# Ledger of designs, part 48: peptides against a protein of PDB entry 3J47

Target 1, 121 residues: chain A of PDB entry 3J47
Amino acid sequence: IRLTNQLKSLKGLQSKLKDVVEYLDKVINKELPINHTILGKLQDVFNLLPNLGTPDDDEIDVENHDRINISNNLQKALTVKTNDELMVIYISNLVRSIIAFDDLIENKIQNKKIQEQRVKD
Target 2, 26 residues: chain B of PDB entry 3J47
Amino acid sequence: NAQYHLLVKQGDGLLTKLQKYGAAVR

## One batch from the design tools (peptide; made by RFdiffusion4, then SolubleMPNN)

Design b2_p15_8_s4 (from b2_p15_8, 14 letters changed)
Fold by OpenDDE base, seed 1:
Structure b2_p15_8_s4 (fold): chain B 121 residues (1-121), chain C 26 residues (1-26), chain A 15 residues (1-15)
Amino acid sequence: as target 1 above (121 residues)
Amino acid sequence: as target 2 above (26 residues)
Amino acid sequence: IELDLINLLLELSKL
């Protein structure tokens, strides 16, 4: 029962990670806005990943060393992949913020020009 | 690591320019 | 003002 639940949780995490990647790709492609709640939950999952790799101390079999190395390599690969994903999100947010601020500046300049024209008439 | 720091540094440069622009339009 | 904004967008496009 416990192993089946761990496998189900791992499959659930893998599916959720795939959904996050797909969401990130949509955000990169400007199809969706960034959801801060998804990002926060993703960061929380990554902060908890170091703790998910502690086997409960009750099954030290020598076959676990290769599984631990695979788990550590997978965890490292997941951490790197996520750092890259978070970086792409940060850049995407930065670009969107700059474009929105550009539009705001242009609107203010136009409004100022309209006011200056109204004072000359 | 180095590419990440370069991208963050470029992003911070853009934020600084954006802030200067916002202050000039206010 | 518009030129500095174009320069900012151009710097963004190089990221």
Scores: peptide ipSAE 0.406, ipTM 0.887, DockQ to the pose 0.043; fails the geometry check
Fold by OpenDDE base, seed 5:
Order: C-alpha cells, then structure tokens, then sequence
Structure b2_p15_8_s4 (fold): chain B 121 residues (1-121), chain C 26 residues (1-26), chain A 15 residues (1-15)
C-alpha cells in the first residue's frame, strides 16, 4: 500500500510538473500572464520535496541503502527540474518588464517630440 | 546552483540598466 | 537614445 501511494504521488507530481512547464512555455511566448497562484503552489511542492526523502521509520534493513540513494537522486532531479522551471518564470517576467518599460520610454520620447514641435509653431 | 545565481545576477544587471535608462529619459 | 535601447536589446538577446 505505501509503495503504491508513493508511485501515485510521484506520477501526480510528474503530471503537475509537465503542466507547469507547458504553462511556462506559454508565458515565454507571451500567450499567458504569470499566475502567482501556480508559482506559489510550485514553491510549496519544492518545500515539500525534502520531506519526501526523509524516511521517518526506524527499520535498519541493509537492503534499503540503494533505495535511499535512488530516492535522493530522484528528489535531486525533481529539485533541479523545479529550479529550471522557476528560472524560466523569472526570465519571462523580466522580459515582460523590459518590454513594458521600452514601450513607456518610446511613449515618453514621442510625447517630448510633440511638445518640441508645439513650441516651434 | 551556480548557473542559477549567474542567470539571476545577469537579469538583475539588465534590470539595473533599464532603471538607469528610465531615469535618464525622465 | 535609440542606440542605448538597441544595446539593451542586444544584451537581453545574449541572456
């Protein structure tokens, strides 16, 4: 029962991570705004990842050392993937902020040019 | 970790340049 | 002004 629940949770996490990557690609392509709620849930998942790698249970069986290494490697791989995903969100937000600022600058330059023309007339 | 911090640092550098440009256009 | 904007865009493209 525990193994089946762990496998189901892992599959659920994998699916959710795929959905977030797809969302991030849409944000990079400017198709969607950044959703802070998705970001918060992703951060919560990241903060829960350390808890997935701690076997709280006092059974010293020498057969578990390889399973612990596999679990730690999987957790590390998920952590890296989540970090890359958060990075893509950050870059996407940065690029959006830059574009919005460039548009504001251009609008200001145009307004200044219009004022200079009105003073010459 | 190191590559992440490098990318964040580069992004912050760009944001700082953008802020300077905005202040010069003000 | 336009050159500074182009330089900023070039720096962004290298990121």
Amino acid sequence: as target 1 above (121 residues)
Amino acid sequence: as target 2 above (26 residues)
Amino acid sequence: IELDLINLLLELSKL
Scores: peptide ipSAE 0.378, ipTM 0.877, DockQ to the pose 0.042
Fold by OpenDDE base, seed 3:
Structure b2_p15_8_s4 (fold): chain B 121 residues (1-121), chain C 26 residues (1-26), chain A 15 residues (1-15)
Amino acid sequence: as target 1 above (121 residues)
Amino acid sequence: as target 2 above (26 residues)
Amino acid sequence: IELDLINLLLELSKL
Protein backbone atom coordinates (compact mmCIF):
# COMPACT_ATOMS: atom_id res chain seq x y z
CA ILE B 1 0.00 0.00 0.00
CA ARG B 2 2.57 2.71 1.03
CA LEU B 3 4.95 1.85 -1.85
CA THR B 4 2.12 1.79 -4.41
CA ASN B 5 1.04 5.21 -3.13
CA GLN B 6 4.62 6.56 -3.42
CA LEU B 7 4.92 5.18 -6.96
CA LYS B 8 1.51 6.66 -7.84
CA SER B 9 2.56 10.02 -6.36
CA LEU B 10 5.84 9.92 -8.31
CA LYS B 11 4.00 9.05 -11.56
CA GLY B 12 1.56 11.87 -10.80
CA LEU B 13 4.48 14.27 -10.26
CA GLN B 14 6.11 13.11 -13.51
CA SER B 15 2.83 13.61 -15.41
CA LYS B 16 2.39 17.08 -13.87
CA LEU B 17 5.98 17.99 -14.73
CA LYS B 18 5.38 16.86 -18.33
CA ASP B 19 2.18 18.93 -18.47
CA VAL B 20 4.13 21.96 -17.19
CA VAL B 21 6.85 21.47 -19.84
CA GLU B 22 4.19 21.11 -22.56
CA TYR B 23 2.48 24.25 -21.24
CA LEU B 24 5.77 26.19 -21.21
CA ASP B 25 6.52 25.05 -24.79
CA LYS B 26 3.05 26.23 -25.91
CA VAL B 27 3.63 29.59 -24.16
CA ILE B 28 7.08 29.97 -25.78
CA ASN B 29 5.53 29.15 -29.18
CA LYS B 30 2.78 31.79 -28.48
CA GLU B 31 0.06 29.12 -28.88
CA LEU B 32 -1.29 29.94 -25.39
CA PRO B 33 -1.42 33.15 -23.34
CA ILE B 34 0.87 33.35 -20.31
CA ASN B 35 -1.12 32.25 -17.27
CA HIS B 36 0.40 34.26 -14.40
CA THR B 37 -1.13 31.90 -11.79
CA ILE B 38 0.60 28.84 -13.30
CA LEU B 39 3.83 30.82 -13.66
CA GLY B 40 3.62 31.92 -9.99
CA LYS B 41 3.09 28.32 -8.81
CA LEU B 42 5.97 27.18 -11.01
CA GLN B 43 8.16 29.92 -9.52
CA ASP B 44 7.17 28.72 -6.02
CA VAL B 45 8.22 25.17 -7.02
CA PHE B 46 11.56 26.52 -8.30
CA ASN B 47 12.04 28.50 -5.06
CA LEU B 48 11.38 25.32 -3.02
CA LEU B 49 13.98 23.48 -5.11
CA PRO B 50 17.44 24.09 -3.59
CA ASN B 51 18.26 27.32 -5.35
CA LEU B 52 20.72 25.98 -7.93
CA GLY B 53 21.87 29.44 -8.97
CA THR B 54 18.87 31.33 -10.12
CA PRO B 55 20.58 34.67 -9.47
CA ASP B 56 18.39 36.74 -7.19
CA ASP B 57 15.80 38.42 -9.46
CA ASP B 58 17.76 41.73 -9.39
CA GLU B 59 20.59 40.60 -11.81
CA ILE B 60 18.97 38.94 -14.86
CA ASP B 61 21.56 40.58 -17.08
CA VAL B 62 22.06 38.75 -20.42
CA GLU B 63 25.64 37.59 -19.51
CA ASN B 64 24.30 34.52 -17.59
CA HIS B 65 23.87 32.04 -20.50
CA ASP B 66 26.71 29.89 -19.11
CA ARG B 67 25.36 30.15 -15.53
CA ILE B 68 21.87 29.11 -16.73
CA ASN B 69 23.46 26.09 -18.43
CA ILE B 70 25.36 25.20 -15.21
CA SER B 71 22.20 25.61 -13.08
CA ASN B 72 20.17 23.50 -15.55
CA ASN B 73 22.93 20.85 -15.51
CA LEU B 74 22.99 20.84 -11.69
CA GLN B 75 19.16 20.68 -11.53
CA LYS B 76 19.27 17.79 -14.02
CA ALA B 77 22.00 16.08 -11.96
CA LEU B 78 19.90 16.46 -8.78
CA THR B 79 16.82 15.12 -10.62
CA VAL B 80 18.85 12.08 -11.75
CA LYS B 81 20.25 11.60 -8.22
CA THR B 82 16.72 11.83 -6.76
CA ASN B 83 15.46 9.30 -9.33
CA ASP B 84 18.30 6.91 -8.41
CA GLU B 85 17.59 7.32 -4.67
CA LEU B 86 13.85 6.70 -5.26
CA MET B 87 14.75 3.60 -7.30
CA VAL B 88 16.95 2.24 -4.48
CA ILE B 89 14.16 2.93 -1.97
CA TYR B 90 11.65 1.20 -4.27
CA ILE B 91 13.83 -1.94 -4.61
CA SER B 92 14.61 -1.98 -0.87
CA ASN B 93 10.91 -1.77 0.02
CA LEU B 94 10.08 -4.47 -2.56
CA VAL B 95 12.69 -6.82 -1.00
CA ARG B 96 11.38 -5.98 2.49
CA SER B 97 7.81 -6.76 1.33
CA ILE B 98 8.96 -10.15 -0.04
CA ILE B 99 10.76 -11.03 3.24
CA ALA B 100 7.68 -10.03 5.25
CA PHE B 101 5.55 -12.15 2.91
CA ASP B 102 7.88 -15.16 3.36
CA ASP B 103 7.61 -14.82 7.14
CA LEU B 104 3.80 -14.61 6.86
CA ILE B 105 3.69 -17.81 4.79
CA GLU B 106 6.01 -19.69 7.13
CA ASN B 107 3.80 -18.59 10.04
CA LYS B 108 0.69 -19.81 8.16
CA ILE B 109 2.34 -23.19 7.43
CA GLN B 110 3.36 -23.56 11.09
CA ASN B 111 -0.16 -22.66 12.28
CA LYS B 112 -1.62 -25.26 9.88
CA LYS B 113 0.78 -27.96 11.18
CA ILE B 114 -0.15 -27.11 14.79
CA GLN B 115 -3.87 -27.37 13.92
CA GLU B 116 -3.36 -30.74 12.16
CA GLN B 117 -1.47 -32.06 15.23
CA ARG B 118 -4.31 -30.95 17.55
CA VAL B 119 -6.87 -32.85 15.41
CA LYS B 120 -4.79 -36.07 15.67
CA ASP B 121 -4.57 -35.91 19.50
CA ASN C 1 16.39 6.20 -18.62
CA ALA C 2 16.26 2.83 -20.47
CA GLN C 3 17.91 0.93 -17.56
CA TYR C 4 15.52 2.62 -15.11
CA HIS C 5 12.50 1.63 -17.21
CA LEU C 6 13.78 -1.96 -17.43
CA LEU C 7 14.26 -2.05 -13.65
CA VAL C 8 10.72 -0.71 -13.07
CA LYS C 9 9.31 -3.33 -15.50
CA GLN C 10 11.13 -6.12 -13.66
CA GLY C 11 9.88 -4.76 -10.31
CA ASP C 12 6.28 -4.73 -11.64
CA GLY C 13 6.68 -8.35 -12.80
CA LEU C 14 7.91 -9.37 -9.34
CA LEU C 15 5.06 -7.47 -7.67
CA THR C 16 2.57 -9.35 -9.89
CA LYS C 17 4.16 -12.70 -8.91
CA LEU C 18 4.01 -11.67 -5.25
CA GLN C 19 0.30 -10.80 -5.59
CA LYS C 20 -0.45 -14.19 -7.21
CA TYR C 21 1.44 -15.95 -4.44
CA GLY C 22 -0.46 -13.98 -1.76
CA ALA C 23 -3.76 -14.97 -3.36
CA ALA C 24 -2.71 -18.67 -3.46
CA VAL C 25 -1.78 -18.64 0.26
CA ARG C 26 -5.02 -16.91 1.34
CA ILE A 1 5.44 -22.29 -2.60
CA GLU A 2 8.71 -21.33 -0.80
CA LEU A 3 10.55 -22.11 -4.08
CA ASP A 4 8.50 -19.47 -5.94
CA LEU A 5 9.37 -16.92 -3.25
CA ILE A 6 13.08 -17.84 -3.39
CA ASN A 7 12.94 -17.49 -7.18
CA LEU A 8 11.26 -14.09 -6.78
CA LEU A 9 13.96 -13.02 -4.27
CA LEU A 10 16.69 -14.29 -6.61
CA GLU A 11 15.13 -12.35 -9.50
CA LEU A 12 15.14 -9.24 -7.28
CA SER A 13 18.78 -9.81 -6.28
CA LYS A 14 19.75 -9.90 -9.98
CA LEU A 15 18.04 -6.51 -10.49
Scores: peptide ipSAE 0.398, ipTM 0.881, DockQ to the pose 0.052
Fold by OpenDDE base, seed 2:
Structure b2_p15_8_s4 (fold): chain B 121 residues (1-121), chain C 26 residues (1-26), chain A 15 residues (1-15)
Amino acid sequence: as target 1 above (121 residues)
Amino acid sequence: as target 2 above (26 residues)
Amino acid sequence: IELDLINLLLELSKL
């Protein structure tokens, strides 16, 4: 009973992870708009992932270590890649917000100059 | 990890400056 | 005002 429930939970997690990857691929391919709420929840999920890759502490079986290390290195590499993609999106949005703000300020300065000229005429 | 936190911190600093400037122009 | 904006853009270009 306990082992069957763990295997069912693991299969459910694997299915959800696949759905997340398919969603991320659609966002990367510009097939779907970037949803910031989904992105934030993904970051929270990655931050809650147990550190699958501190190689520092003692003694579990040298023959299973390579398959677990490959899975953990892949998960770490996927986490790093996702973090880098999120960082690029964050910077891009920041830069766009600042350009839009620069344009708004320049428009306000020009509107003020036009009003000051109309008061002198 | 450290470079990411530095970049996020710099972005937050910029966002704070942008907010201050928006308030001063208003 | 314009100088503070230029300084902000310059800080962005270094990010």
Scores: peptide ipSAE 0.377, ipTM 0.875, DockQ to the pose 0.039

## One batch from the design tools (peptide; made by RFdiffusion4, then SolubleMPNN)

Design b2_p16_1_s1 (from b2_p16_1, 10 letters changed)
Fold by OpenDDE base, seed 2:
Structure b2_p16_1_s1 (fold): chain B 121 residues (1-121), chain C 26 residues (1-26), chain A 16 residues (1-16)
Amino acid sequence: as target 1 above (121 residues)
Amino acid sequence: as target 2 above (26 residues)
Amino acid sequence: SELEQMRQLLQQMLAE
């Protein structure tokens, strides 16, 4: 249940992100007027994103299209890295829960053996 | 990817053992 | 009692 809810929330976020991209494309294509309030909120979201590395001071002359592609590739790489880190944390928590449960089972078995010995004495 | 799949497989193996022990205590 | 409650919580988390 909890994992399914997290997956549903992530899918919802992905859908919202797609809608934002589609809106931005329509604004770039001049199909919609620039909404300053939406643009301000998007700028705030981008400012809260870790600065996808300022390209070190090497030559400003790569066409804006290649810069957008590099930024998208870096964002994708950071998203993949973050997903991998979250996955490692999840597995680590699962393994800890398994070990704790194994110890509980062993303690229960030992307690049962102690009770059986006390009834025989 | 391969290391991740190996780690998941090990976790599933431990989970299966744990389920067997839990059933034996019940 | 507390140990059994932790076991039940873990089983619930695994069943979800």
Scores: peptide ipSAE 0.302, ipTM 0.851, DockQ to the pose 0.056; fails the geometry check
Fold by OpenDDE base, seed 3:
Structure b2_p16_1_s1 (fold): chain B 121 residues (1-121), chain C 26 residues (1-26), chain A 16 residues (1-16)
Amino acid sequence: as target 1 above (121 residues)
Amino acid sequence: as target 2 above (26 residues)
Amino acid sequence: SELEQMRQLLQQMLAE
């Protein structure tokens, strides 16, 4: 249950991130108009991310493009690191669940053997 | 990326086997 | 038993 919920939450996050990327690609390609509500939600997500300084709207200097690339690379690196950490936790909990399940099964097999022996006596 | 996807795929395989086993023991 | 075979399969997957 707990692991399945974590995996479901992670898959849900991944799906939402993919939908955001696909939306941004469509906006960049001018296939869809800019939706201000979606942009506002994206801005909120970016504001929650460490060191994504919103470039102040007024100076698209070449230095800001390099800073945006560095910030995007740092964000990507942090996202990858977080995904790796969550993956390690997921696998560790999976292994623990497998061991606990194996023990439960062994106990059930032993209990059945004891009950069969009692019926033969 | 590829190693991550491989590990997730292996984990999903294990989970599926565990679920089948849990259903057979019930 | 089928249960023991599934247990062995689970142990093999843990050993990988």
Scores: peptide ipSAE 0.308, ipTM 0.860, DockQ to the pose 0.131
Fold by OpenDDE base, seed 1:
Structure b2_p16_1_s1 (fold): chain B 121 residues (1-121), chain C 26 residues (1-26), chain A 16 residues (1-16)
Amino acid sequence: as target 1 above (121 residues)
Amino acid sequence: as target 2 above (26 residues)
Amino acid sequence: SELEQMRQLLQQMLAE
């Protein structure tokens, strides 16, 4: 039961990571705004990843030590990949915020020019 | 790592310029 | 004029 639940959770995490990557690609392509809720959930998954690799301290047969090391290396690799994805999201959000602020500034400049023209008339 | 730090630094530079521009438009 | 220069600089940085 516990191993099956761990495998199901890992498959669920893998599916969610795939969905996140797909969402990130849409954000990078400027198709969608960044959803802070998705980002927060991804961070939560990342913070939980170290805890997903703790098998209970019971019966570590010596044959499992190599498998545990492989699992830990895989988890570390997934952690690094997730960090890289989060960084790409952060930069994409930063760039979008810069564009939105530039547009806001331009709108404000135009409004000031219109007001100055009205005062001269 | 190095490329990431460079990209973050460029983003921070852009943000700083944006903040200065926003202050000048107020 | 200065505000327009900052706008052009931002647009250049976004185009890179």
Scores: peptide ipSAE 0.320, ipTM 0.863, DockQ to the pose 0.056
Fold by OpenDDE base, seed 4:
Structure b2_p16_1_s1 (fold): chain B 121 residues (1-121), chain C 26 residues (1-26), chain A 16 residues (1-16)
Amino acid sequence: as target 1 above (121 residues)
Amino acid sequence: as target 2 above (26 residues)
Amino acid sequence: SELEQMRQLLQQMLAE
């Protein structure tokens, strides 16, 4: 049971990390409107966090229960921290993409103005 | 963190404005 | 414009 729960927690973490990486890749590739999915995944992580710490009801002595709870809480805290760091990186990449897009828009406006001026001359 | 959600919301707002501006420049 | 103010703010954040 303990090893199975740790393995399940690790698989859950691995799945979440994979989801974040896949999300970051989709962001880098400019494929998705990003903030709703990020917020949704963050909410899913927070909603799954309580479930990662429920020991299945098997008779493990109080001392092992505290160590399991500490390990699960640490794993949860590390997951939250990792998610927060990935989210910061994600926002930074979004901001960069937004600025690059703004510059592209400005360049397009300038090119349009130059073309309009050339037609008037 | 509320600050993080605020930053994300501001980023969304900017992205939306940028999309509107990009559509207006088309 | 509000858009330009947001761009300036983002540029400041990227310059840090």
Scores: peptide ipSAE 0.361, ipTM 0.869, DockQ to the pose 0.066; fails the geometry check

Design b2_p16_1_s2 (from b2_p16_1, 10 letters changed)
Fold by OpenDDE base, seed 5:
Structure b2_p16_1_s2 (fold): chain B 121 residues (1-121), chain C 26 residues (1-26), chain A 16 residues (1-16)
Amino acid sequence: as target 1 above (121 residues)
Amino acid sequence: as target 2 above (26 residues)
Amino acid sequence: SELEQMRKLLEEMLKQ
């Protein structure tokens, strides 16, 4: 039962990572805005990952232990990869917000200069 | 992790500077 | 490689 749940969780995580990559590609290509729902679902999966790691059943043969270690290492590697992708998304959004705000400031400065010139004429 | 926190901190610093500039233009 | 490409894109956006 636990191995089947871990495999299902891994497949779920892999599917989510694929969805995040596809979403990132669409955001990079300026086709879609950031879908916060994908991020929220990934965070939920990661919050559930620590609950998958209690191997308190003493009767698992040595061959299953190696498979569990490989699965845990793959899950950890997928977690790191996902965290790195989320980080890049966060920074990209931050930079876009900074640029948009800078453009807004410049537009306000230009509008003030135009108004001041009209008052002098 | 540490590089991430540093980069986030730098981004927050830039946002803070930009907010101050936006307030000075108002 | 993909993370490095995204970092480069961010750096280019910050220069504009």
Scores: peptide ipSAE 0.320, ipTM 0.861, DockQ to the pose 0.037
Fold by OpenDDE base, seed 3:
Structure b2_p16_1_s2 (fold): chain B 121 residues (1-121), chain C 26 residues (1-26), chain A 16 residues (1-16)
Amino acid sequence: as target 1 above (121 residues)
Amino acid sequence: as target 2 above (26 residues)
Amino acid sequence: SELEQMRKLLEEMLKQ
């Protein structure tokens, strides 16, 4: 029973990670805007993951300390990786916004030049 | 971490320059 | 690998 539940949880985590990667790729490729609701749900899943990996406080067998440390290190590593991914998405959006504003400014300058030429003719 | 903070700082600097330029063109 | 690809894309966009 316990091993089967761990395997199911691991498969569930793997599926979620795949969905996150696919979503990140779509956001990178400009196929989808950043959905704050998806981001919030992702954060909620990560905030709940510590609760899925903490065995109830009452059975600290010393042999589990190494496994708990590995699980906590893996979870910390996953959290850091996710934070880094979110940061990369944030910067990508910032850069996209900068480029879009630059194009808007250039278009306005060109439109003003065209209007000034038409008034001189 | 350090490279990321540098990139964020550069992005913020570009955004600030772009905002100033946009205000001058308006 | 994937985070590194995103970082490269961002660096390219910042150079434009």
Scores: peptide ipSAE 0.319, ipTM 0.862, DockQ to the pose 0.040
Fold by OpenDDE base, seed 2:
Structure b2_p16_1_s2 (fold): chain B 121 residues (1-121), chain C 26 residues (1-26), chain A 16 residues (1-16)
Amino acid sequence: as target 1 above (121 residues)
Amino acid sequence: as target 2 above (26 residues)
Amino acid sequence: SELEQMRKLLEEMLKQ
């Protein structure tokens, strides 16, 4: 039961990491605008992640198993919260980009109308 | 979850409209 | 005309 829950949690983390990588790849490929706020929050998440790279093997204290489970649940909850915040920021930036695009096209249409009027005069 | 999916669906709808509009402006 | 219709459609979606 515990191992299956850990595997499920790890698979969930792996899926989310894959989604983050895919998002970053889209940003690198200029398919999406770079959002510095998203990147900053991702960095904060990575900084709050206990160093996944240093399993210092040394303190097998049996009391740490419950703390590790609580820490993993908190980390998962923080990762989910951060992902939700990033998605909200992403959607907000998409909406802003749409508004900016609409304004740009309005300006282009107005400029075209002004140019057509100048050619008729 | 439901509000998130609704927000994502709205964002996808907006993105699709933006893509169509960008194609019409090309 | 088509561009203006697409703008109106975007504005309507932005109001929702």
Scores: peptide ipSAE 0.274, ipTM 0.848, DockQ to the pose 0.107
Fold by OpenDDE base, seed 4:
Structure b2_p16_1_s2 (fold): chain B 121 residues (1-121), chain C 26 residues (1-26), chain A 16 residues (1-16)
Amino acid sequence: as target 1 above (121 residues)
Amino acid sequence: as target 2 above (26 residues)
Amino acid sequence: SELEQMRKLLEEMLKQ
């Protein structure tokens, strides 16, 4: 039962990761804004990934060990891919924040110039 | 991995500069 | 102004 739940969770994670990659590609292409809900779900998935890699030790039949090792390698590969996606999201958010602050700065500079002109008149 | 860490470091550097700027503009 | 220097620095970092 737990292995089936882990496999189902892994498939769910893989599907979510695919959706996130597609979302990230759209964000990178400036087609969509960054969705904080997707980021939060990815973080939750990442925090749950270590829990997906702990098979309860109780029924490791030797034939399942190769499948468990393959599953753990797949989980590790998915974890790396998820980390890469999370970091792309992070960088994209960072860049967007920088642009927004640059605009704020420019607005403040313009407002200061307008005030300095009004004081000279 | 290394290029990715470099991009993250650059992003963190930008964020730090942005935070300093935001603090100076307050 | 110090503000304008910080803007230029941010723009330079954004170009890298």
Scores: peptide ipSAE 0.301, ipTM 0.858, DockQ to the pose 0.066

Design b2_p16_1_s3 (from b2_p16_1, 10 letters changed)
Fold by OpenDDE base, seed 2:
Structure b2_p16_1_s3 (fold): chain B 121 residues (1-121), chain C 26 residues (1-26), chain A 16 residues (1-16)
Amino acid sequence: as target 1 above (121 residues)
Amino acid sequence: as target 2 above (26 residues)
Amino acid sequence: SELEQMRQLLQDMLAS
C-alpha cells in the first residue's frame, strides 16, 4: 500500500512536470505570454529538487547503479533542458526590455529635438 | 555550462546598462 | 547628448 501510493504520487508528479514542459514550450514558441508567477514557481520547484548530480553515492551495488544512473541521467537531462528553455525565455525578455528602453530613449531624444527647435523658432 | 554562464553574464551586463539608463532618464 | 551616448551604448550591446 505505501509503495503503491508513492509510485502513484511519483507518476502524478511526472505528469505535472510534463505539463510544465509543454507550457514552457508554448511560451518559448510565443503561443502563450510569459507568466512570471508560473516561472517563479518553476524555479522554486527546481531549487527544491535534490541535486541529482552528486557523484558521492559510490556505495550502491553495480546492478542497481545502471537503472538509477539512467533515471538520474534522464532527470539531469530534463533539468538541463528545462534550464536552457528558461534561459532562452529570460534572454528573450531581456532583449525585449532593452528594445523597449531603446525606443523610449529615441522618443525622448526626438522630443528634446522638437522642443529645442520650437525655442529657436 | 560555460556558454550558459557567458550568456547569463552578457544578460547581466545588459541589465546593468539598462538600469543605468533608466536612472539617467528619471 | 548623454541620451544619445546611452542609446549608442545599448545598440552596441545588442550588436555584440
Scores: peptide ipSAE 0.294, ipTM 0.852, DockQ to the pose 0.068; fails the geometry check
Fold by OpenDDE base, seed 3:
Structure b2_p16_1_s3 (fold): chain B 121 residues (1-121), chain C 26 residues (1-26), chain A 16 residues (1-16)
Amino acid sequence: as target 1 above (121 residues)
Amino acid sequence: as target 2 above (26 residues)
Amino acid sequence: SELEQMRQLLQDMLAS
C-alpha cells in the first residue's frame, strides 16, 4: 500500500513536471506570454522539493522514512494541487490575453477604416 | 488533467488564430 | 469544486 501510494505520487509529480516543462517551452518559444505569478510559484515548488531529482538520498533511516514519506506525500499532494491551481490561473490569463488581443485587433481595424475615410473626404 | 490539456490546446489554437489576424492587420 | 468551475468557465470561453 505505501509503496503503491508513493509510486502514484511520483507518477503524479512526473506528469505535473512534464506539464510544467511543456508550459515553459511554450513561453520560451513566445507562443504564450510570460506569467510571472506562475513562474514564481513554480520556483517555490522547486525550492521546496530539492530532493525529487537527486537519487543520492537513498540512505535516509527507516524511522524518519515514515515521517519524511508523509511529508513528501503531503508536499507532493500540495504540489499537485498547486499545479492545478496554477494551470487554471494560466488558462484564465491566456483567455484574458486572447480577449484583449481581439479587442486590439478590432480597434486597429476600426482606426484604419476611419483614417481611410478621412483621406477620401 | 486531460480536460485541462484539451482546454490549453484550444486556447493555444485561438491565440494562434488571433496572432495571424494581428499580423494581417499590420 | 471551485477549480473545476473555473476550468468550465474557461472551457466555455474557448469554445465560443
Scores: peptide ipSAE 0.335, ipTM 0.865, DockQ to the pose 0.062
Fold by OpenDDE base, seed 5:
Structure b2_p16_1_s3 (fold): chain B 121 residues (1-121), chain C 26 residues (1-26), chain A 16 residues (1-16)
Amino acid sequence: as target 1 above (121 residues)
Amino acid sequence: as target 2 above (26 residues)
Amino acid sequence: SELEQMRQLLQDMLAS
């Protein structure tokens, strides 16, 4: 039962990570805006992942301790990978915002120059 | 973790500058 | 202008 649940959880996580990567790629390529609902659900999954590896108190023979450690290490690695992906999305959105503001500033500067020239004429 | 926090701090610095710009444009 | 200085600052930050 435990191994089957771990495998199912791993497969579910793998599928979700793939979906996140695909979403991140679309956001990086400016094909889609950031969906806060998807990011929130992803964060919720990651917050629940540590709880998915907690053994119920049934008699764990010594051989299961090494498997639990491997599962915890994999979970940590997956968490790091997800954090990196979220960071990339954050930076991408920040850069887009900066570019948009730069364009607005330039437009205002140009408009001011045009007005100043009209006053001199 | 440390590299992530450093990157986040840099992003926050950029955001702060962006906010100052937005205030100057008003 | 102050706006131009802010633009330059943003560009410097993006270049860093």
Scores: peptide ipSAE 0.297, ipTM 0.854, DockQ to the pose 0.063; fails the geometry check
Fold by OpenDDE base, seed 4:
Structure b2_p16_1_s3 (fold): chain B 121 residues (1-121), chain C 26 residues (1-26), chain A 16 residues (1-16)
Amino acid sequence: as target 1 above (121 residues)
Amino acid sequence: as target 2 above (26 residues)
Amino acid sequence: SELEQMRQLLQDMLAS
């Protein structure tokens, strides 16, 4: 039971981490709108968090129950922390992409100005 | 939580601007 | 140009 719950929690975490990685990969590849998906995944995490702490009906001694609850709470906290860290990384990458895009636009504007000047000369 | 939401909101704003910029470059 | 306006808008957002 404890091992099963831990395994279930770990599988849940693994699934979420996989989803986050997949999302980040899609963002890196510029395939998806950034914020709605991140927020959606964050919401999914929060919606799954209560399920990670549900004591299965097992007559486990109060002491084991407390340890399981602590472990589940820690896992939840780690999941939230990991999600936050990934979001920060994501935002940082977005900012970098924006800067790079701004530079690209500036280059295009300059090239256009140079071409216009050449036509006037 | 509020700081996180603020950061996300700022990121969304930047993304929106980036999208507009990308559309203008096209 | 419209492009320049968008660039300026982006810069303003980055500066905020």
Scores: peptide ipSAE 0.349, ipTM 0.863, DockQ to the pose 0.098; fails the geometry check

